# Ledger of designs, part 173: peptides against a protein of PDB entry 6EJA

Target 1, 276 residues: chain A of PDB entry 6EJA
Amino acid sequence: VEYMPANPVRIAFVLVVHGRASRQLQRMFKAIYHKDHFYYIHVDKRSNYLHRQVLQVSRQYSNVRVTPWRMATIWGGASLLSTYLQSMRDLLEMTDWPWDFFINLSAADYPIRTNDQLVAFLSRYRDMNFLKSHGRDNARFIRKQGLDRLFLECDAHMWRLGDRRIPEGIAVDGGSDWFLLNRRFVEYVTFSTDDLVTKMKQFYSYTLLPAESFFHTVLENSPHCDTMVDNNLRITNWNRKLGCKCQYKHIVDWCGCSPNDFKPQDFHRFQQTARP

## One batch from the design tools (peptide; made by RFdiffusion4, then SolubleMPNN)

Design b2_p27_3_s1 (from b2_p27_3, 12 letters changed)
Fold by OpenDDE base, seed 1:
Structure b2_p27_3_s1 (fold): chain B 276 residues (1-276), chain A 27 residues (1-27)
Amino acid sequence: as target 1 above (276 residues)
Amino acid sequence: SEAEAFREAMRALPVTEEEEIDFGFLP
């Protein structure tokens, strides 16, 4: 439902980008840009060309910043979570950016709602956190995600070291690695010293594709558990025929899916996507 | 050399077809 909220939320968009998809990134950025929001862009350490392009964009807009630090992230790498966590910390320390929601994006990700719809929706539910769960058997999810396996990111590879146990008393959940988190929860994740956050940060530092499960698990086991909404308002271009295979076995000791970059012909899918 | 040996040992762990991650999501 679109309406004009009295106190519209302001969004911190964290863009984690890599490669050479500058045109696609520019198109996506142009589509999501609004003067009232904030854009914090991390460019992979190895993507110098893209970094230069992004820096040029950041100089044109006062509400666009590029991370001064750059990580070498790999597909499925635990370092991706570190990237998000550090970005969250940075954003919380930016006192001149009064953001209300954290939203992560990539070049292969697109919000399914217009800015007005998104802002209206989030303004109405500003105390909620939006994470999409897998919605299936949790035991199967754990196995498929390799959550009961120990991984180590080293030398641009996710090494599978062996089996591990899920921490006692923790209800693991996960699904999409695209989420909308309110500032309060981000503050909790960033600064809490409780046993849950501490242990989960440690646990997920050895996890494959940690962003698909970390925030879900932390949220659902935290005092903020009642703020969970099983919806992320996103569309991801998944092509199982092309993306769901062992194509990244050279960098990860696991098989999995990867989202494909959006093509112009894929745009029609946004119009066909309905909110659950 | 020890690090290399360790990496080689870890790389040798079998990855089965059943160990496939399903991330597919469409709202």
Scores: peptide ipSAE 0.009, ipTM 0.412, DockQ to the pose 0.033
Fold by OpenDDE base, seed 4:
Structure b2_p27_3_s1 (fold): chain B 276 residues (1-276), chain A 27 residues (1-27)
Amino acid sequence: as target 1 above (276 residues)
Amino acid sequence: SEAEAFREAMRALPVTEEEEIDFGFLP
């Protein structure tokens, strides 16, 4: 018998979408949609067709909204973090959306549990934040991520400007850019004026792939550090052969890995994965 | 504590190849 929480958590799903993947988005949306959750969708500024499609969807559901602002994001761009941060602020200001968890999703990332299982799990651990670490040598991670390098997003390119130092006293961590954050931590990240949040926002505004490290680093160095769980409860389709290439060298002065898009044939994997 | 035990348990969950996290690298 599945646990039924008395006060089930409500989730704000943030979707950052681009391109012409309307069908894929529709499939994903249908798979994750529930009346008790909230869906906040950012469509890339350049994806007007998709934007129109998403707007149509948003009009059909009261718990679906589209960001009134739109950014032109690039792979690895610092603007992605800005997108998340602004979305978080927006969601916190939406008083009519009483969400408890923030979850970002893409077409290449799926929860490993059913909605009911996810809700039950998060309701049981509503005070926790779920961020998956890289699970490797941290020094190597820093080097590979280029966290000790200064980047500038300009003209749809991430320019590597030079070296930089990691702020003293900060333990840098990171891994997956897919996370589950409770409202309390999101509030902290959004509204705190402490040195940690302020410095990290500044630091990561010049960071490659900032979402893979910002929230990890902030959380682990914050008063909320004891709420961290090294698991994001997701399946990300990684294929080193296909995903780990210098395929973005034309837009980023770096090489990196990206998750592969899930195919319909891959969906069975989500259903078969059972974790506590 | 229960929370610590939970965190450790969650950390100990096996990561499948499909769930492996990778990251960037220098060109």
Scores: peptide ipSAE 0.026, ipTM 0.580, DockQ to the pose 0.597; fails the geometry check
Fold by OpenDDE base, seed 3:
Structure b2_p27_3_s1 (fold): chain B 276 residues (1-276), chain A 27 residues (1-27)
Amino acid sequence: as target 1 above (276 residues)
Amino acid sequence: SEAEAFREAMRALPVTEEEEIDFGFLP
């Protein structure tokens, strides 16, 4: 049921973008833009054209900012997590942006509900964090994700260095790298100096696709574990033929699937998806 | 509680192909 909450949540959308698909990004941005939300955009260091385009957009909207720092992120790279963590810190330091939820987006990710539905939903469950787990055998997940392997991001490549052990006493989890995190949990991740956060930041600095597991693992092992909801309210476009292969072998010493960017013909799936 | 019921309902949703990951070692 859609209702007007008395204190509607405000969302900080973090967009991590790269390449030259400015038109696609613009379409996505227009689809998700609302005056009550905030948009913080990181453009890959190598994507200067896109950066210029995004800067132009940011000048038109007071609630749109571009990261003053730019990282060279690669598919599966540990730097992606660093990007999110730094963005979280930046957003927490922006006292003029009273956001309640952190949501990451890309051209391959779209909210399953309308803005009004999303806001109503999150306002009702403002104390929860939404992370979708893999829903499979966890041991298999660890192996397939390479969590028991040590990776080093260097020279735009994820180098597999060898084997490692999962920290004892930690319940590792993961799945989708699309999440909805409340401000309280983001504050915890950003500022906590406890052993969990410290160790996990270190561990995931050498992890392949860290965003698919870091926040899950930290949340589930934290004092905030009771706030976890195993759903991210996302829809993605997967094409196994195109996305599930060793297409990134030139970037990562690993094979895997990746989501594809949405195309106009894919939008019908947004309407067909029935999720609570 | 309502929150618990919601969490259980969300957890019970099947993993879709769109959220499934598949990784392996490079040959």
Scores: peptide ipSAE 0.015, ipTM 0.366, DockQ to the pose 0.624; fails the geometry check
Fold by OpenDDE base, seed 5:
Structure b2_p27_3_s1 (fold): chain B 276 residues (1-276), chain A 27 residues (1-27)
Amino acid sequence: as target 1 above (276 residues)
Amino acid sequence: SEAEAFREAMRALPVTEEEEIDFGFLP
């Protein structure tokens, strides 16, 4: 018998999508769609075909909206964080969407639980924030992520300008850029004017892959630090053979691994990597 | 507390290679 919460959480799913993989997006959407949740979709400014397809979907469902603004996001770009932050603000301003959790998804990230399991789990732990850390020494993480390097996003490129220092008194953390954040923390990130949020927003505007560490760092240094859970409820399709190369050297002055899109052939991995 | 125990349990879950991030300098 599955746990049925008395007050089930409602989830705002934020999808940041690009390219022309409409079929893949449709499959993903079908897999995660539920009438009780909300879906806010950002389509890359350059992906007009996909945008048209997503708009068609949004017209069919009252709980699906497309961002009226569109950014040109690049791999590793700071603009991705801006996309999330703006979407958070938008979602908080949507008074007709009473969501409790913010969850970002893409074709390279899939929930490892059924909707019922996910809702039951989050309803039980609705006061927690789920961010997966890197699981290694922090110094190595900082170096490998380039957090001690200054980057500038300009002309669809992440330029490495030089070295920088981590702000004093800040405990930097990070890992997965897929997270589950409760509304309270999202409100804090969106509207707080304290030094932490202000400084981190500035710091991460010059950061490579900022979504992998911004929310971790802010949360752990905030009054909400006790709500941290070092886990997410997702599986990420990492294929080192395909993704761990300098494939984006023309976009980013950095080499690294990136998640790849899920394919039907990858479905068997969901069963193998499902967390208890 | 139950919450603390839960957090510790969740943190103790193994990290798979598929969750690792590897970056380096451009050659």
Scores: peptide ipSAE 0.049, ipTM 0.575, DockQ to the pose 0.632; fails the geometry check

Design b2_p27_3_s2 (from b2_p27_3, 11 letters changed)
Fold by OpenDDE base, seed 5:
Formats: C-alpha cells, sequence, structure tokens
Structure b2_p27_3_s2 (fold): chain B 276 residues (1-276), chain A 27 residues (1-27)
C-alpha cells in the first residue's frame, strides 16, 4: 500500500535544456509530467528552434513556463549556477505556484521511480535537502574540481586565470550537480544577505562546475546545515574509462569526469540498482 | 534505507549555435 500523504509536496522541476537533447527531453518530460507539479524550463540561448517548440508546449500546460531570459550555458560554466539561482528567484516570485521542492533536471534525466513514490518520500522528508557528496577526502575533491583555481567564463569558454584561496572558515563540500532542495533553503539562498551567501555567490561566480559544490557548501555552512541528506535520489552512470577525459578541453581549461550517455540498455541496470 | 534512487542523471553538454534540433512532439 503506497503511503498517501495528507499534504503531498508539490515539486518545481527546473529543466536546463539544449538542442542536442530534444529526443531525450521529450521522453523525460512525458515521464515526469504531472498536473500537481510545476515545470520551469530554461532553453539555451543558442537553441532557438528548441526554444520556440518549448514555448508552444508551455502554452498548452498551465503548470509549464519558460524562462523569459536565456543564457548560453557551457559544460563546467559558471553560468549554469546563475541559471539555477535566477530560476530559483523567479520561482519564488511566482505566487501562483506553491511549490515545496526544487529539483533540477537535464534532458537526459529519467525517473526510475513513480511520481507517487517520489511525492510520498519527499512529503515524509519535506524539511530535508538532498545533496550527494563526493565521498572522498576534501583535499582531493578541491584539487579535482579546481576549487583552488580562478576561472572566468567568457566567449563560451572557461578560462583558467590563476590560483585562488578558498575563503577561511568555510567547509567546502560537493559532489553531484543534481539536487533536491526544499523551498525554505531556496528562500535562504535567494534572499539571504548574510556573509556566507554573499561570499559564496561571489566565489562561485569564478568557479568551474559550480553547481557541483555551491549548494553543498552553502548548506553545510548555513543555519540549515542539519537538513542535509547525503543523497540526491539519483543514479549516475559513471564509467571512468569513458567519462574521465578531456572531452571538453576546447571550452574549458580543465579536465574532468562526466557521466556517460544513457543507453537503452542502461535503463535496465538502473532499475536493478534501485532495488534494495 | 528509505532513501532510494528516484531518477537517473546526466550532465548537460555544450551545444553550438548550429546545433538546432527538432524537439519533436510532446504529449
Amino acid sequence: as target 1 above (276 residues)
Amino acid sequence: SEVEAFRAEERARPVTEEEEIDFGGLP
């Protein structure tokens, strides 16, 4: 018997999409759409055709909106964090959308559980934030992520300018750039003027892959630190041989690992892994 | 653990201005 919560959470899904993932986006959207949730879609500035199509879809569904602003997002780019932060602000200003959780998705994402299961789970843990940590030593993580390096996003490229220091007194953490954040924490990140949020926004504006670390770091150093759950409720298809290469060296002055492309065969594996 | 995986993830990839692809039909 699936637990039916008395006050089910409503989710704001933020989709960051670009042209290459049109087929995957269609499949993903079909799989995740529900009338009780909200969908806020950012289409890459360079994907005009996709943008037009998504706009048409948004007109058909009252709970689907498209960002009026568009950024050119690149792999590892600081602009991705800006996209999330701006979308959070927008969503908080939408008084007609009473969402409880913020969930980011790409077009390549796919749910492995039912909507009812997700809602039931989040309704039970509505006061928690779900961020997956790297599971390694922090020093290694800092080096691997280049957090001690200064980057500048310009002309669709992440330029490495030099070395920098991590702010004193900050416990840096990170891992997955996919997260589930409750509204309360999103409000804090969006509207707080405390030193932590202010400094971290500045710091991460010059950070490579900022979404993998920003929210983790802010949360763990904030008054909301006790709400962290080290799990993002996602399965990442990692293959070091395939994913850990300098595949985007042309746009980023760094090398790192990326999740593998999903294949139909991988879905069966994901379903199996999801079994306790 | 009650904390189970609910979704699969993949990172967004960079797209060039020339890579406009048909989104296809949505339900």
Scores: peptide ipSAE 0.011, ipTM 0.364, DockQ to the pose 0.031
Fold by OpenDDE base, seed 1:
Structure b2_p27_3_s2 (fold): chain B 276 residues (1-276), chain A 27 residues (1-27)
Amino acid sequence: as target 1 above (276 residues)
Amino acid sequence: SEVEAFRAEERARPVTEEEEIDFGGLP
């Protein structure tokens, strides 16, 4: 139920963007922008045009910042996790931004609820972490995600090097790479030196699509495991025809899907999913 | 092909009610 919370949460939106879809990004940004939230934008190192556009936007809003560092991320690359982890660290070090939740976004997705609904919900459940699990056979998930395979990101390619074992005593989970994490858990992931966090950071440095599994796995095996909620709040444009084929074999020694840019014809999906 | 199929099934499906925030289903 939507209500006005007495102590509304403030959200750090981390936008990881690439390419040239500046207009789409602007539309998305306008749709999610609120003065009480924070926006931290990483632009791919290769996307200079987009970087210039984003910098222009950031100059107009005090609660919008652009990462001073830029990574060259590839589809499925381990470096994407590094991008999130570094962004988390940066956000925790920004003492002037009192955010309560971390939410990742791309130019190709939307929150499916209004800001008021999102804030009300997160304010009610501020101690929880929201990650959507695959909800299937976990052994099958491991195999099909390639979690039992060793990958190396090098020369803008994810090389499959061989087989590996899942660390003993770790319950691996995963699913959506779109998540809502509370500040406390982000602090744990960022600063903990325990064996779990250390080993998982290492393990996932050689993992394909690490963001789909890293945070799930860390959370569920951590002292914060009871805060897990198997849910998220995303609309992504997964065009099966264009996005769900081995179109990235030149980048990754694996097959999978990637979100595509929204087109006007795709906007009807928002109406279908945006229910009170 | 199996991996592709799995990823396609996982990602290409429309957003379902299970993927939406459920106000009533939470503790």
Scores: peptide ipSAE 0.006, ipTM 0.383, DockQ to the pose 0.042; fails the geometry check
Fold by OpenDDE base, seed 3:
Structure b2_p27_3_s2 (fold): chain B 276 residues (1-276), chain A 27 residues (1-27)
Amino acid sequence: as target 1 above (276 residues)
Amino acid sequence: SEVEAFRAEERARPVTEEEEIDFGGLP
């Protein structure tokens, strides 16, 4: 029985896209579009043609908007976190969009569960935040992620400048750069002036792959730490050599693949798969 | 590092395409 919640959550989907993912974006957008949700699309500064096309779409649908600002984002770059943070601020300032959850997507993502299932699940857990941790040794994670290194994003490259120390008293965590965040936590991240948020924003502005760790670290060290669920409802594979790998979970799943790994046949296959 | 090498390859890929996409057929 599909549970229809009395007060269904509304989702702000933030799509970070660039030109090489045009076909995937089309498919993904068609699959996830719903009149009750909101779609805020950032197009890479270098993808002008895609930007024009997305703008045309945004004019046709009242619940689709494009960021008026555009960043040149690189994978692993600090600018990606900036993109999310600015998008969060924008979405909070849009008083005509009463969203309850923030979900980030790329053009390579696709749903393997229905909208109704996603909404039902999130409506039940509307006070929770969903971030997937790495599940390994934390010291190893820090080293492998380069969190103890200082990086500078410049000229579409992440330059390693030297070593740094992790702030004392901060429990660093991370894992997937795909997350589902409730509005309350997004408000905290956006508007809080406490030392945690301030220091972490500064720290992660010089971090490699900041989106894989920033929100985890902030959440776990914040007054909202009890709202963390170690699950992002996603499977993402960015390894071109290994291809896209999706695994079934007991809860709602979304698959994200690298642009080269996601194929149209995979999209249809997963949507049609009967799962318990 | 392995991470740096992998990410360097990702950054080296073209990020711009002039491919037409049609978002039509949405309700």
Scores: peptide ipSAE 0.009, ipTM 0.431, DockQ to the pose 0.018
Fold by OpenDDE base, seed 4:
Formats: structure tokens, sequence, C-alpha cells
Structure b2_p27_3_s2 (fold): chain B 276 residues (1-276), chain A 27 residues (1-27)
């Protein structure tokens, strides 16, 4: 008997989508849609066809909205973090959407558990934040991520400007750019005027792949540090041989790894591996 | 850990710490 919580959490799903993945998005949306949750969709500024399709969907469901603003997000771009932060602010200002958790998704994501399982789990741990760390040498992580380098996003490119220092007294962490954050922490990140949040927002405005590290770093150095769970409740199809190339030189003055696309057969594999 | 995986994704770090992940470097 699945535990049915007395006060089930409601989730704000923030979908950041681009390109021509309309079919994939539709499949994913169908899989994650529930009447008790909220869906806030950002479509890349360059993806006009997809935007029109998403707008049509949003008109059919009262709990689905599309961002009135659109950013041109690039791989590794600082604008991705800006997209999340602005989405968080928007969601907090939507008083008619009483959400408890923030979850970011792409069109490539797919649930491996039922909605009931997810809601039951998050309802039990409603005061926690779920961020997955890299699990390696932190110094190596900093170097490989280029956190000690200054980047500027301009003309759909991340320009490396030079070296920088990590702020003193800050424990930098990171890993996955996918996270589950409770409303309280999102409120803190959005509205806090403390030195930590202010400095980190500034620092990460010039950071490569900022979403992989910003929320980790802010959380671990904040009064909310005890709420961290080192797990983002996600499984990724990662293949180093295929993903670790300098294939993004045209976008970023850096070489990085990217996970591979999922195949339909991979979903079954993930469901099997996730069995307790 | 009582934390289970609920989602599959294409863009993230592996859940298992056992996998060596290369984050990249300078060209």
Amino acid sequence: as target 1 above (276 residues)
Amino acid sequence: SEVEAFRAEERARPVTEEEEIDFGGLP
C-alpha cells in the first residue's frame, strides 16, 4: 500500500526546452502531468515553432503557463541560471499557485517512478533539498569546470576573459544541473539580500555551466545547509567515450562532457536499476 | 540511503559516485 500523505506536496515543474523536440516534449509532458501540480515552461528565444506549440498546450490546461519572457540559452551559458532564477521569482509571485517544490526538467527527461511515489517521497521529506554532488576531488572539479575562470556570455558564445579567484570562505560544490528544491530555499535564493546570495549571484553571472554549481554552493554555505540531500532523484545516460569531446568550441571557450541522448530501450533499463 | 531515483535525464552527472566523470578542460 503506497503511503498517501495527509498533506501531499504540490510541485512546480519548470521545463526549459529548445529546438524541434516537440514529440519528445509531448511524451514527457503526458508522463508527468497531474492536475495538482504546476508547469512553467520556458522556450528558447530561437525556437519559435516549439513556442507556438507549447502555447497551444498551455491554453488547454489551467495549471500550465509559458514564460512571457524568453532567453536564448546556449550550452554552458550563464543565461541558463538566469532562466531558473527568473522562473523562481515568477513562481513565487504567482499567489494562485501554491507549490511546495521546484523541479527543473528538459524535454529529454522522463519519470521512472509514478507521480504517487514521487509525491509520497517528497511529502515525507518536504523540508529537504535534493542536489547531487560530483562526488570527486573538489579542486579537480573547480579546475575542470573552469570556476576559477571568468566567462562572459555574448553573441551566443561564452567568452573566456581571464582568471579569477573563488571568494574566500565559500565552500564551492556542484555536480548535476538537475535539482529538487523546496519553496523555502527558493524564497531564500530569490529574495535574500545577505552577502552570500548577493556575491554568488554576481559570481555565477560570469560562470560556465552555472546551474551545475550555483544552488549547491549557495545551499551549503547558507543557513539552510542542513537541508541538503546528496541526490537529485535522477538517472542519466552518461557515456564518457561519446560525450567528452571539444564539440562545443563554437559555443564555449572550453571543452566539456555532455550526456548522450536516451533511447527508448534505455527507459526500461533505468526502471530496472531503480528497483530497491 | 532511503533516497531513490525518480527520473531519467539526458543532462546530468551520473547518480553513482563510482563513475569517473570528466568535466572538460581548456581547449
Scores: peptide ipSAE 0.040, ipTM 0.393, DockQ to the pose 0.314; fails the geometry check

Design b2_p27_3_s3 (from b2_p27_3, 11 letters changed)
Fold by OpenDDE base, seed 5:
Structure b2_p27_3_s3 (fold): chain B 276 residues (1-276), chain A 27 residues (1-27)
Amino acid sequence: as target 1 above (276 residues)
Amino acid sequence: SEVEAFRERMRALPVTEEEEIDFGGMP
């Protein structure tokens, strides 16, 4: 059901991009751009061409900014979480951008509904946080995610150093690394000094694929736990046959799945309006 | 294998348009 909200939410879209896919990014950006939302783009430190292109775009729109800092991220690296956390802090410090929701985007994931539908939905559920859980045995999830393993990101490699224990009293959860978080929760994650946030930030600094689990775990163990919705409202392009392999063993001491990028011909899928 | 482990966990996530739609979505 689509309705016109009296106080529509405004979204901060955070894009973490790398490589040379400027045209693809441009197309995606045009597809998701709206004047009422905000776009904060991080370009990998190594992607200078893309950075130049993104800067050019940002100069054309007042609601598009590029991170002044740039990280060299690797697949599965803990630095990705750092990127999100820093972006969150930056966005909270941008007092001229009154955003209500934080949404991370890549070329491999896309909202399944129109902007109007998304805004209507989030406006109705503005107090909720949308994180998709794995939906499997949690113990198995921990093992398969390597959460009981200690990793160190160093020299553009994610080193597996050994075993570790999950902190006592923490209910670990995770699943998708794509999420929709309300401003209140982002504020909590960013500024809270409680034991949970402090410990989890430390713990996940040595975690493989931290974005798939950090926000889930923090949310579910926090005073905001009742705001959890097990849905991220995204369509994903995961090819399990081709995307789940050890192709990144040269940079990560683990095997995993990598989402495939959408192609231009896939864009029609993003405009789904019909409900089943 | 680690690959199989990841594949298994990924099966729990919606990855197709049909799965995403069936899972719920927006009103």
Scores: peptide ipSAE 0.006, ipTM 0.332, DockQ to the pose 0.045; fails the geometry check
Fold by OpenDDE base, seed 1:
Structure b2_p27_3_s3 (fold): chain B 276 residues (1-276), chain A 27 residues (1-27)
Amino acid sequence: as target 1 above (276 residues)
Amino acid sequence: SEVEAFRERMRALPVTEEEEIDFGGMP
């Protein structure tokens, strides 16, 4: 239900982008842009053309900034988590941007709700964190995600080094790497020095696709555990037939699926996957 | 050096479709 909240939340959108799909990014950006929100864009270190394009956009809007640092991320790379964590720190240090929620996006991600719906929803549940869990057998999830395997990102490759154990006393969870996190939880993740955050940062530094599990695991084992909502407000263009291959074996010592870029003909999926 | 040693030993580990993971998790 759409309503006009008295104190609407303001969102920090973190866009992690790479490649050369500047037009697609521009379309997506225009679709999600609002003057009351903030946009922090990280462009892959290797994507210089895209970086130039994004810089042009950032100069046109006061609420759009580009990360001064750029990481070379790879599919499934642990460095993606580092990108998010550093972005979170940066955003917390931007005192002139009073954001309430952190939302990550990519060129292949799209909000399934309108801005008004999203703001209304988050304003109503401003104390909650939204992470979609896998909703299946956890042991199977651990195996499929390779959480019991040790990975190292080096030379643009995720190397599988061997087996590892899940830290004792930690309930591992995960699912979607698309999340909506409130500022309070982001502050906790960024600045907490407790054993949980410290150990999980270490653990997930050697994890494949860490963003799919890190925030879930930290949240559920933290004092903020009661704020979890098993839902996200995003749709990814997931085509298993095309995306679920070992196509990235040359990049990672694992097999996995990747989302596809949205095409105009994919719009019908938004209605099908809409969640209340 | 230890990392490189492990890398070499583990480079030949088979990756099968049974170990398939989903990027982005469940929609």
Scores: peptide ipSAE 0.012, ipTM 0.434, DockQ to the pose 0.050; fails the geometry check
Fold by OpenDDE base, seed 3:
Structure b2_p27_3_s3 (fold): chain B 276 residues (1-276), chain A 27 residues (1-27)
Amino acid sequence: as target 1 above (276 residues)
Amino acid sequence: SEVEAFRERMRALPVTEEEEIDFGGMP
């Protein structure tokens, strides 16, 4: 039942976009845009055309802003986490944007549920954080993610430098790099000076695909651990035939998968997604 | 209890191919 909450949550959508897919981004943006939410868009430093397009959009809407800083992010790059962390800090410093949830998106994302459904759901569970875990053997996850390997992002490449140890006493977890985080947890991640946050920021600055594990690991080892929900309420389109190969060896010293863009034929899958 | 039930429901949702987690290594 869709109920109207007394204090509906307001969402900060952080869009990390690159390339030249302006039409796709425009379609996605229109699909998720609502006057009560906030949109903070980071455009890859190399995507100047897209940046110009996004700036034009931001001038039309008061609740849309573009990051004044731009990073050159690569697939699997540690800089992606930096992008999220800096965006989180920026959003927390925007006192005129009273957001309650942080949701990251790409140009390839598509809303599965209506705004009203999403808001109602998050308003009901406003104290929770939604991160989807891998649901597999954790040791295998560590190996497959390369968490026991040291990476350095430099010159648009993730260089594998060698082996490293997982920090002792830390329960490592991860899965999807798509998450829904409440403001309180974002504040913790952004401003906490405890050993956990400090060490994890350092550790993940040399990590491949850091966004798939950083927030999971920090949350589960933090005082906020009880707020975790093992679901990100999202569908990411995958194509193993195309994406699960060593196609990124030119930019990453690792082999992995890559999601593909949603297509109209994928819409039926969105409708079939069950939510309590 | 309600929260736990909710968490269990969330964990129990089927994972489709389209929801498969990206791994840094080959699956």
Scores: peptide ipSAE 0.023, ipTM 0.454, DockQ to the pose 0.536; fails the geometry check
Fold by OpenDDE base, seed 4:
Order: sequence, then C-alpha cells, then structure tokens
Structure b2_p27_3_s3 (fold): chain B 276 residues (1-276), chain A 27 residues (1-27)
Amino acid sequence: as target 1 above (276 residues)
Amino acid sequence: SEVEAFRERMRALPVTEEEEIDFGGMP
C-alpha cells in the first residue's frame, strides 16, 4: 500500500538551463510538471533564444516563473552556486509560493520516482535533507575536486590562482550536485549569519564545482547535521567513458567529468528503479 | 536512531553504475 500523505509536500523545482536544449527541457518539464508544485527557471545569460521560449512557457502557467536576473554560468564555475543561492533567496521571498522542498534539475538529471511516489516519500520524511556523497576516499575527493586549490571565475573562465587550505574544524564532504533540501535548511543557508555559513560562502566563492560540495559540507557541520540522508533520489545519465575528459580545459584550469543529457532511449530506466 | 536506520535502508537500495553520480574533478 502506497503511503498517502494527509498534508502533501509542495516542491520548488529550480531548473538551470542553457544552450539550445529546448527539446530536452520541454520533455523534462512535461514529465515533472504538476499544478501543486512550483517551477523557478534560470536561463543562462547567453541563451537568449531559450530564454524567450521559457518566458512563453512561464506565461502559460501561474506556478512557473523565470528569474529576472540571469548569470553566465560556465561548467565548474562558482557562479552556479551563486545561482542556486540567489534562487533560494528569491523563493523564500515569494510568500505566495508555500513550498516545502527545494529540488534542482537539469537535462542531465531526472527524478527516479513518479510525482506521487516522490511526494509521498518527501511528505513522510519532510524534515530530512537528501544529498548524495561521493562514496570514495575523502582525501582523494579533495584532491580531485581541487578543493585545496584557489579558483577565480572571470571572463567565463575558472582561473587557478594557487593553493589554499581547507578551514580547520570543517568536515568536507560532497558528491552529486543534485540535491533535495527542505525549506528549513534552505532558510538556514540563506539567512544564517553564523561562522559556518559565512565562512563556507566565502570559501566556495573561489571553488571549482562548488555545488557538488557546498551544501554537503554546510549541512554536515551545521546544527542540522542529523537531517542528512545520503541519497538524492535522482537518475543521472552518467557515462564516464564519454564524460571524463579534459574537454573543459578551455573553460577551467582543471579536468573533470560531466554527465550527459538524457536521450529518449534513457527514459525507460526511470521506471526500473526499486521503490524506496 | 531512526535517522541511522533510514540511512541504512536508503543505502540498501539497488543503484546501477549508470545511475550513480561521480564527482567532476580530476587531475
């Protein structure tokens, strides 16, 4: 018997999109759209055609909005974290959107459950935060992520400036840049003035791929640490053979892996995952 | 704790290699 919540959670989906992925976005949007949820879409500053298309969609649905600000987000750029943080602030200030969970999505990531399953699950565990860790040696993770390196985003490039130290007393963690965060934790990240949040925001302003580690690290070192679940309830089209190259050297003074966009042939996998 | 039990249950969910997310950094 599937759990039917008496007070179902409402989700704020934040979509960060760029390029000409209009078809992928349309497919994903159609798959995840529900009248009870909210959709906040950021379109890359350079993607004007896509922006116009998304604006048209937003005018058709009262629960779909587009960010009035737009950033030029690059792969691995610190600006991606800024995009999420600003989106979180915006969503918290939207008093007419009573959302309970924050979920980020792209064309390369898809919820592994149906809407009903997702809502039922999150309604049961509404006080939890879902972030997937890397599951490897942490020292290796730090090295591979370049967390001990200082980066500066400038002119659509991540410049490696030198070495840095990880702040003492902080347990660094990370993995997936796709997460499910409850409103309470989002409020904490957005409005807290404690040393942890302040220092981590500063630290990750100069970090490569910050979204893969920031929320993990903040959560695990915060008073909310006991709410962490090592699972993000996502399916990501990850092909290491194709995605793990130095293909982004022209953008970042580092090498990295990236997931691939979903193809229609990949959608059948969404129905094959085990029930939670 | 209930949280730990939940975490263990979640870890037990079958995940394929294609569904697992790796981190983006490499030397």
Scores: peptide ipSAE 0.010, ipTM 0.352, DockQ to the pose 0.468

